# Peptides against a protein of PDB entry 2YKT: the designs that were tried, part 234

Target 1, 231 residues: chain A of PDB entry 2YKT
Amino acid sequence: SRSEEMHRLTENVYKTIMEQFNPSLRNFIAMGKNYEKALAGVTYAAKGYFDALVKMGELASESQGSKELGDVLFQMAEVHRQIQNQLEEMLKSFHNELLTQLEQKVELDSRYLSAALKKYQTEQRSKGDALDKCQAELKKLRKKSQGSKNPQKYSDKELQYIDAISNKQGELENYVSDGYKTALTEERRRFCFLVEKQCAVAKNSAAYHSKGKELLAQKLPLWQQACADPS

## One batch from the design tools (peptide; made by RFdiffusion4, then SolubleMPNN)

Design b2_p30_4_s4 (from b2_p30_4, 21 letters changed)
Fold by OpenDDE base, seed 2:
Structure b2_p30_4_s4 (fold): chain B 231 residues (1-231), chain A 30 residues (1-30)
Amino acid sequence: as target 1 above (231 residues)
Amino acid sequence: SLEQQLQQFEEKLEEIKKKIKEMEELLKKA
């Protein structure tokens, strides 16, 4: 029946969230933590590299013929330090706004979805059993009517059961339809939450890249000129 | 190439947007 098909679709949505989406989200969080760790490693390695660049700038400043290049090397190191600091702030946001919130959400979600599915299944079964009972009673009544010398005696009761079956069928169909809409809404809400959190990360990343581009674009012509013009 | 990868990502993004619209339509009909 249409109701049975829609019921199966509803259960499949919950099953897909519990067995596919949530495990995939846990993996996404794990991959995010690995990415964060790697970027932290980059930050540490970058510090050593630019500290060494500062040392080269010190040597240039002590030279007789390259003093001005010392200042250029210091500026290069400082600009990269500022870019790296902005990366660290982006990583903090990545951890706090994406990873932590997703981890909290996925941990709570398993119990919530299990309860929601169980509630739906219990009520769906209750309505189905009530419908089956009315159908069984109508069948018993019709058997009694066929064996009776006065079938018209049961006509009013037959009409009452037919009406009750029609109403219960309609209620079951509406309940299953609403259940399917609810399940789809739950799925959509989870994807929307992920998209929203990823948008926040994207904004922070855009700010990082914009600041880096601005700083480098401002200073790069000056640094290039210093290399071309021996003073 | 990086350009080809970007184009593939844009195509995937359009596919995702299409799927989102389809889901929204399903939610309106349901």
Scores: peptide ipSAE 0.007, ipTM 0.350, DockQ to the pose 0.077; fails the geometry check
Fold by OpenDDE base, seed 1:
Structure b2_p30_4_s4 (fold): chain B 231 residues (1-231), chain A 30 residues (1-30)
Amino acid sequence: as target 1 above (231 residues)
Amino acid sequence: SLEQQLQQFEEKLEEIKKKIKEMEELLKKA
């Protein structure tokens, strides 16, 4: 029936969220944590590299013929330090605005969705059972009427059952339809939340990349000319 | 400029966020 099909669709939406979306989101969070850890590792490794570059700059500054190149090497190290600082800020945002919030939501959501689905199923079944009962009573009444010498005696009661069945059918269809809309809304809200949080990450990532590009674009021509300039 | 480009991107992101919020509120009313 139409109501049965709509019921199936409603349950499938909840199942898709619980069995596909939420596990995939947990995996997404796990991959995000791995990515964060790797980027933190890059920041740490970069510190060692640019500290060594600073040491080379110190040696140049102590030389008689390469002092100005010492300043260039220091500037190179400083620009990369600023880029790494911006990366650290991006990582903090990535952790706090995306990973933590998604992790909190996905943990709460499993219990919430299970309860929501059970509530829907219970009410749907209750309405269905009430409908089935009325249909069964009508069938019994019709059988009794067929065996009776006065079938007209049961006509008014038959009309009452038909009306009750029609009303209960309509109520069931409306309930299941509303249930389906609710389920789709729940699914869409979760995707919208993910998109919103990823937009925040994208904004912070854009700031990181923009700052790096700006700093390097400003200084690179100067650094490239440094060896051509007399001391 | 790079600053102007960044500002344009930020404005677009804010617009998208607003649209998402509006959509969520609309869905809650349904």
Scores: peptide ipSAE 0.016, ipTM 0.416, DockQ to the pose 0.083
Fold by OpenDDE base, seed 5:
Structure b2_p30_4_s4 (fold): chain B 231 residues (1-231), chain A 30 residues (1-30)
Amino acid sequence: as target 1 above (231 residues)
Amino acid sequence: SLEQQLQQFEEKLEEIKKKIKEMEELLKKA
């Protein structure tokens, strides 16, 4: 029946969230943590490189003929430090605004969805059983009427059962339909939450890249000319 | 390769977008 098909669809939505979406989200979080760790590693490695660059700048500053190049090397290292600070801010946001929040949500969600599905199933079954009972009673009544010397005695009751069956059928269909809409809304909400959190990451990433671009664009022309200028 | 990895990420992103779109369509029909 239409109601049975919609019921199956509703259950499948909940199952898809629990068995496909949530595990995939957990994996996404794990991959995010790996990415964060790698970026932290880059930060650490970069510090060593630019500290060594500062040392080269010190040597240039101590030289007789290359003093101005020392300042250039120091500026390069300082710009990198500022860019790195922006990266660290982005990473903090990535951790706190995406990973942590997703992890909290996915952990709570399994229990929530299980309860929601169970509630839906229980009520759906209750309505279905009530319908089946009315149908069974109508069938019994019809059998009694056929065997009776006065079938008209049962006509009013038969009509009442028919009406009750029709109403219960309609209620079941509406309940399952609403259940399906609710399930779809729950699924959409989860995707939307992911998108919104990823948008926050994107904004922070944009700020990092913008600051880096600004700083480098300001200084790079100066650095490019440094070797052409006499000491 | 890095290029292959990027392509895989793009494919995954498109899959997510597709699922969102499908949900939107289903919500309109429901």
Scores: peptide ipSAE 0.014, ipTM 0.344, DockQ to the pose 0.071; fails the geometry check
Fold by OpenDDE base, seed 4:
Structure b2_p30_4_s4 (fold): chain B 231 residues (1-231), chain A 30 residues (1-30)
Amino acid sequence: as target 1 above (231 residues)
Amino acid sequence: SLEQQLQQFEEKLEEIKKKIKEMEELLKKA
C-alpha cells in the first residue's frame, strides 16, 4: 500500500542517518583530529626554526658590518610569529568550536535518532493495529448481521465502523506522510549543520591566510632590498 | 531532553558564527 511504502521510506531515512551519515561524521571528526595533530607538529617545528633565525639576527646585530641585517632577520621572525599566533588561535577554535562540539553532537544524535525512530515505529504500529481492529470488528459485525433475523438493527453500527475505518486509514496515511517529511527534515538539518560549521572554518581560514599574505607582502620588498643598502 | 540538547547545539552554532564574525573584525583592525 501507499502507506506501507512511505513507512519503509521513512524508516530508511532514519537508518541512513544512523548507519551512514553518523559513522561518516565520526570519521570526519577523526580526520580533523589527525589534521590538527599534524598542524601542531608543524607549529612546533616552525618555532624551533624561527627561534634559530632570531639567534642569527642577534649575531648580525653584534657584527660591525651587518647590524642592519639583524633588524631584518628579527622582522622576518616576528612576522612569522604573528602569523603563527593567528594559526594557533584558528587551531584552538577548530578544536573547541568544531571538533569537540561535533563529537559531542554525534554521540547524542545517535541516541536521539534511535529514540525518534522507535517513537515513530510505535505510533505507526499503534495506528495500524487500531485500523486492523476496526476492520476485524466490521467483519464480525457483518457476519453477525447475516445470521440475524433483524439485520437492520446493525446498520447504524456498520456505518460507524466504515466511517471509523476511513478516518483511521486517512490518519495513518497522514501520520506516515508527516513522518517522512520529518525524517527528511532531520537529515537536511544535519547536512546544513555540517555545511554551516565548515563555512565558519573557511571564513576563519580565509582571514588567517589574508592577514599572512598582507604582512608578508608589506615586508618582503624591504627585506629583498636590505642587502643592496650600504652599511 | 535529547530534543533540548539538540536545540542547544543549534544555539551554540549561532554563537560560534558570532564569534567568528568578531574574530574577523578583530583581524581587520590589526
Scores: peptide ipSAE 0.017, ipTM 0.378, DockQ to the pose 0.025

Design b2_p30_5_s1 (from b2_p30_5, 16 letters changed)
Fold by OpenDDE base, seed 2:
Structure b2_p30_5_s1 (fold): chain B 231 residues (1-231), chain A 30 residues (1-30)
Amino acid sequence: as target 1 above (231 residues)
Amino acid sequence: SSEQKKLEELKKETEEYLEELEKFKKEEEE
């Protein structure tokens, strides 16, 4: 029946969230934590590299013929430091605004969805059982009427059961339909939450990349001319 | 199941990379 099909679809949405979405989200969070840790490691390695570049700049500054190149090397290291500061700010936001919030949400969600599904199933079954009972009583009444010498005696009661069945069928169909819409809304809400949090991260990342691009675009032409135009 | 396997492989590769990076940090601190 239409109601049975819709019921199966509703249960499948809840099962998909609990068995596919939430585990995948936990994996996403774990991969995010690993990515954060790797970027912290890159930060450390980059510091060592640019500190070594500063030492090369010091040597150039001490030379007789390459003093101006020392300043260029120092500027390169300083621009890196500024870019690194922006990266650290982005990483803090990544941790606090994405990973922590997703982790908190996913831990609470399992119990919530289990309770929501159980509530839906209990009410759906209750309505279904009530409908089945009315249908069974109508069938018994019709059997009794067919065996009777006065079938008209049961006509009013038969009409009452038919009306009750129609009303209960409509109620069940509406309940299951609303249940399906609710389940789809719950699924959409979870994806929207992920998208919104990822958008916040993307904005912070864009700011980081923009600042880096601006700093490098300003200085790179000067650095490229340093060897061609000795002071 | 196939997507889960891919995720587990990625986790393993990431963990191996992080271990190498931690080793590098220790070597730089010595």
Scores: peptide ipSAE 0.006, ipTM 0.267, DockQ to the pose 0.017
Fold by OpenDDE base, seed 3:
Structure b2_p30_5_s1 (fold): chain B 231 residues (1-231), chain A 30 residues (1-30)
Amino acid sequence: as target 1 above (231 residues)
Amino acid sequence: SSEQKKLEELKKETEEYLEELEKFKKEEEE
């Protein structure tokens, strides 16, 4: 029936969230943590590289003929420091605004969805059982009427059961239809939450990239000219 | 029902968590 098909669709949405979406989201979080760790490693390695660059700048500053190049090397290291500060802010956002929130959300949602599905199933079954009972009673009444010398005495009660069946059928169909819409909304809100959190990370990532571009664009012409200038 | 009670408890836990997150964000902005 239409109601049975819609019921199956509703259950499948909840099952898809619990069995496909949630595990995939957990994997996404795990991959995010790995990526964060790798970026932290890059940050540390970059610090070592630019600290070594500072050392080269110190040597240039101590020289008689290359003092101005020492300042250039220091500026290069300083620009890197500023870029790294932006990267650290991005990583902080990546951890706090995306990974942590998704991790806690997926844990709560797993339990929530199980309860929501069970509630839906219980109520759907209750309405279905009530409908089946009315249908069974109508069938019983019709059998009594056929065996009676006065069938007309059951006519009003038969009409009442027919009306009750029609009403209960409509209620069941509406409940299952609403249940399906609710399930789709539950699925959509989880994707929206992911998109929104990823957007927050993207904004901070954009700030990191723009700051780096601006700083380098400002200083690079100066650095490129440094070797052509007299000491 | 037991299912309804469980659902309401989980909703409450979710709300409390969201409030804690908002508090944390506010503290970081100060």
Scores: peptide ipSAE 0.020, ipTM 0.476, DockQ to the pose 0.037; fails the geometry check
Fold by OpenDDE base, seed 4:
Structure b2_p30_5_s1 (fold): chain B 231 residues (1-231), chain A 30 residues (1-30)
Amino acid sequence: as target 1 above (231 residues)
Amino acid sequence: SSEQKKLEELKKETEEYLEELEKFKKEEEE
């Protein structure tokens, strides 16, 4: 029946969230943590590289013919430091605004969805059983009527059962339909939450890249001219 | 439960975002 099909669809949505989405989200979070760790590693490695660049700048500053290039090398290292600070801010946001919040949600969600599904199933079954009971009673009444010398005796009661069945069928269909809409909404909310948090990451990443671009664009022309200038 | 409260808070945040998305879609259609 239509209601049975819709019921199966509803259950499948909940199952998909619980068995596919949530595990995949946990994996996504794990991969995010790995990515965060790698970026932190990049920051550390970059520090070593640019500290070494500063050392080269010191040597230039001590030279007779390349003294001004020392300042250029120091500026390069300083700009890098500023870019790395922006990266660290982005990473903090990545951790706090994406990973932590997703982790909190996914942990709580399993229990909630299980309870929501069970509640839906219980009520759906209750309505279904009530409908089945009325249908069974109508069938029993029709059997009595067929065996009776006065079938008209049961006509009014038959109409009452038909009406009751129609009403209960409608109620069941509406409940299952609403259940399906609710389930789809729950699924959509979870994806939307992910998109929202990823958008926040994207915004912070854009800020990081913008700041880096700005700083480098400002200084790079000066650095490029440094070797052309006489000492 | 405290966990349920947290979940409801997260849902609220998500719903607010959905409303923003709907507004955005409407603006794009205009």
Scores: peptide ipSAE 0.022, ipTM 0.414, DockQ to the pose 0.086
Fold by OpenDDE base, seed 5:
Structure b2_p30_5_s1 (fold): chain B 231 residues (1-231), chain A 30 residues (1-30)
Amino acid sequence: as target 1 above (231 residues)
Amino acid sequence: SSEQKKLEELKKETEEYLEELEKFKKEEEE
């Protein structure tokens, strides 16, 4: 029946979220944490490199003929420091705005969806059982009527059962239909949440890249000319 | 039903969690 098909579809949506989406989201979070850790590692390694560059700048500043190149090397290190600060801000946002929120949500949502599905199943079954009962009673009544010398005696009761069946069937169909819409909404909400969080990450990443590009574009021409300029 | 109560509790927890997240975001932006 249409109601049975829609019921199966509804259950499948919940199952897909619980068995496919949620595990995949947990994996996504784990991969995000790994990525964050790797970027933190890059940050640390970069600091060491540019600290060493500063030392080279100090040596240049102590020289008689290369003093101005010391300033250039210091500027290079400083620009890197500024870029690195932007990266750290991006990482902080990545952690707080994406990973933490997704991690907390996925655990709560898993429990919620399990309960929601169970509730839906219980109520759907209850309505189905009530319908089946009425159908069974009508069948019994029709058997009695067929064996009776006065079938008309049961006509009013038959009509009542037919009406009851029709009403219960309509209620079941509506309930399952609403259940399906609800399930689809729950699924969509989770994807939308992920998209929104990724948009925030993208925005922060764009800011990081923009700042880096701006700083380097401003200074690079100066640095490129430094060796050609007379002392 | 027991399932209804459980769902209501979980909904409440979800709402509280979302509110906490919003507060946290606001604090981080200040």
Scores: peptide ipSAE 0.020, ipTM 0.502, DockQ to the pose 0.038

Design b2_p30_5_s3 (from b2_p30_5, 16 letters changed)
Fold by OpenDDE base, seed 4:
Structure b2_p30_5_s3 (fold): chain B 231 residues (1-231), chain A 30 residues (1-30)
Amino acid sequence: as target 1 above (231 residues)
Amino acid sequence: SSEEKRLAELRKLSQEYEKKLEEFKKKEEE
């Protein structure tokens, strides 16, 4: 029946979220943690490199003929420090606003979805059983009426059952239909949440890249000129 | 604007997700 088909579709939506979306989201979180770790590693390695650059700047500053280049090397290291600070801020946001939020919610969501599906199934079955019972009672009544010398005695009751069946059928159909819409909305909410959190990450990433681009664009010409025009 | 409407919808659905989970959490703790 149409109701049965819609019921199957509804269950499939919940199953898709539980068996496909949530596991994929857990993997996404794991990959995010791996990415965070790698970026932290880059930051640490970069610190060592630019600390060494500072030492080269110190040597230049101590020289008789290259003193001005010491300042250039220090500026290069300082710009890198500022870029790295921005990266660290981005990573903090990445961790706190995306990974932590998703991790906390994905486990809770598993329980939520299980409960939601169970509730839907229970209510759907209850409505279905009530309908079946009413249909069975009508059949029983009709059989009794056929064997009676006064069938008119049962006419009012028959009409009541017919009306009840019609109402219960309609309620079941509406419930299943609403259930399907609800399930689809649940799925969409989860994707929207993911998109929203990823947008925050994108904004933070944009800020990081913008700051780096700005700083380097401002300073690079000066650094290049320092070698071309010796003092 | 169309973009503003889309953004509003995104935020609305995201907030509903969080709200429903929070409500469920409270019920689970009872």
Scores: peptide ipSAE 0.283, ipTM 0.811, DockQ to the pose 0.846
Fold by OpenDDE base, seed 2:
Structure b2_p30_5_s3 (fold): chain B 231 residues (1-231), chain A 30 residues (1-30)
Amino acid sequence: as target 1 above (231 residues)
Amino acid sequence: SSEEKRLAELRKLSQEYEKKLEEFKKKEEE
């Protein structure tokens, strides 16, 4: 029946969230933590590299013929420092606004969805059982009427059951239909939450990249010219 | 604009998600 099909669809939505979405989200969080760790590692390694670059700048400053190039190398290191600071800020935001927020909610959500599904199933079954009972009673009544010498005696009661069945069928169909819409909305809310949190990360990342681009665009031509114009 | 409406919907649904979880948490603790 239409109601049975819709019921199956509703349950499948909840199952998809519980068995596919949430586990995938846990994996997403884990991968995010790995990414954060790797970026922290890059930060540390980069510091060593640019510290070494500063040492090269010091040597240039001490040279007789390359003094001005020392300043260039120092500027390169300084720009890196500024970019790195922005990266660290982005990483903090990534951790606090995305990973932590998702991690705190994913376990609670599992319990929430379980309860929501159970509630739906209980009510759906209750309505279904009530309908089945009315249908069974009508069948019994009809059987009794067929065996009676006065079938007209049961006509009013038969009509009453028919009306009751029709109403209960309609209620069940509406409930299941609403349940399906609710389940789809639950799924959409979760994706929207993820998208919103990722948007915050994207904004921070954009700021990081913009700052880096601006700094490098400003300085790079100067650095390139330094070798062409000896002091 | 259509984009503004989409963003508003996104925010609304995201907030509803958080609200429902918080309400559930409260009930679970009772």
Scores: peptide ipSAE 0.282, ipTM 0.811, DockQ to the pose 0.808
Fold by OpenDDE base, seed 3:
Structure b2_p30_5_s3 (fold): chain B 231 residues (1-231), chain A 30 residues (1-30)
Amino acid sequence: as target 1 above (231 residues)
Amino acid sequence: SSEEKRLAELRKLSQEYEKKLEEFKKKEEE
């Protein structure tokens, strides 16, 4: 029946969220943590590299003919420091605004969805059972009427059951239909939440890249000229 | 604009998600 099909669709939406979306989201979080860890590792490794660059700058500063290049090397290291600071800020935001939020919600959501599905199923079954009962009673009544010497005696009761069945059928259909819409909305809300959080990440990432671009664009011409125009 | 409406919808649905989870959390803790 239409109601049965719609019911199956509704359950499938919940199941898809619970069995596909949420596990995938958990994996997404895990991959995010890995990415964060890797970037943190980059930051640490970069520190060592640019500290070594500073050492080269010190040597230049102590040289007889390359003193001005010492300042250049120091500036390079400083720009790196500023870029790394921006990266750390981005990572902090990434962790706090995305990963932590998703991690906290994904487990809660599993329970939420289970409860929501159970509630829907319980009510759907209740309405279905009530309908089935009325249908069964009508069938019994008709059987009794067929065997009766006075079938007209049961006519009013038959009409009552017919009306009840019609009403209950309509209610069931409406409930299941609304349930389906609700389930789809639940799914959409989750995707929207993910998109919105990822947009925040994108904005933070853009800020990081912009800062780096600006700093390097400002200094790079100066650094390039330093070798061409020795002091 | 159409884009503004789209963004508003996105935000609305996202907020509803958070709200419903928060409500559920409170209920679960009771």
Scores: peptide ipSAE 0.285, ipTM 0.811, DockQ to the pose 0.802
Fold by OpenDDE base, seed 5:
Structure b2_p30_5_s3 (fold): chain B 231 residues (1-231), chain A 30 residues (1-30)
Amino acid sequence: as target 1 above (231 residues)
Amino acid sequence: SSEEKRLAELRKLSQEYEKKLEEFKKKEEE
């Protein structure tokens, strides 16, 4: 029946969220943590590299013929430091605004969805059982009427059951239909939450890239000409 | 604009998600 099919669809939406979306989200969080760790590793390794670059700048500054190149090397290291600071801010946002938020909610969401599905199932079953009961009563009444010398005695009750069945059928269909819409909305809310949190990360990432571009665009021409025009 | 409407919907649905979870959390703790 239409109601049965819609019921199946509704349950499948909840099951899809619980069995596909949430596990995938947990994996996404795990991959995010790995990515964060790798980026932290990059920043740490970069620090060592640019510290070594500073050392080269010190040597240039101590030299008789390459003093001005020391300043260039120091500037390169300083620009790196500023870019690194921006990266760290981005990483903090990535951790706090995305990973932590998702991690805190994913387990709670599993319980929430279980409860929501159970509530839906309970009410759907209740309405279904009530419908079945009315149908059964109508059937019994019809059997009694067929064996009766006065079938007209049962006519009014028969009409009442028919009306009740029709109303309960309609109510069940509406409930299941609304349930389906609700389930789809639940799914959409979760994706929207993910998208919103990812947008926050994207904004911070854009700021990081913008800062880096700005700093390098400002300094790179100066560095490139340093060897051509010694002091 | 269509973009503004989309962003508003995104925020609304995201907030509803959080609200529903918080409400559920409170009930679970009772």
Scores: peptide ipSAE 0.297, ipTM 0.823, DockQ to the pose 0.806

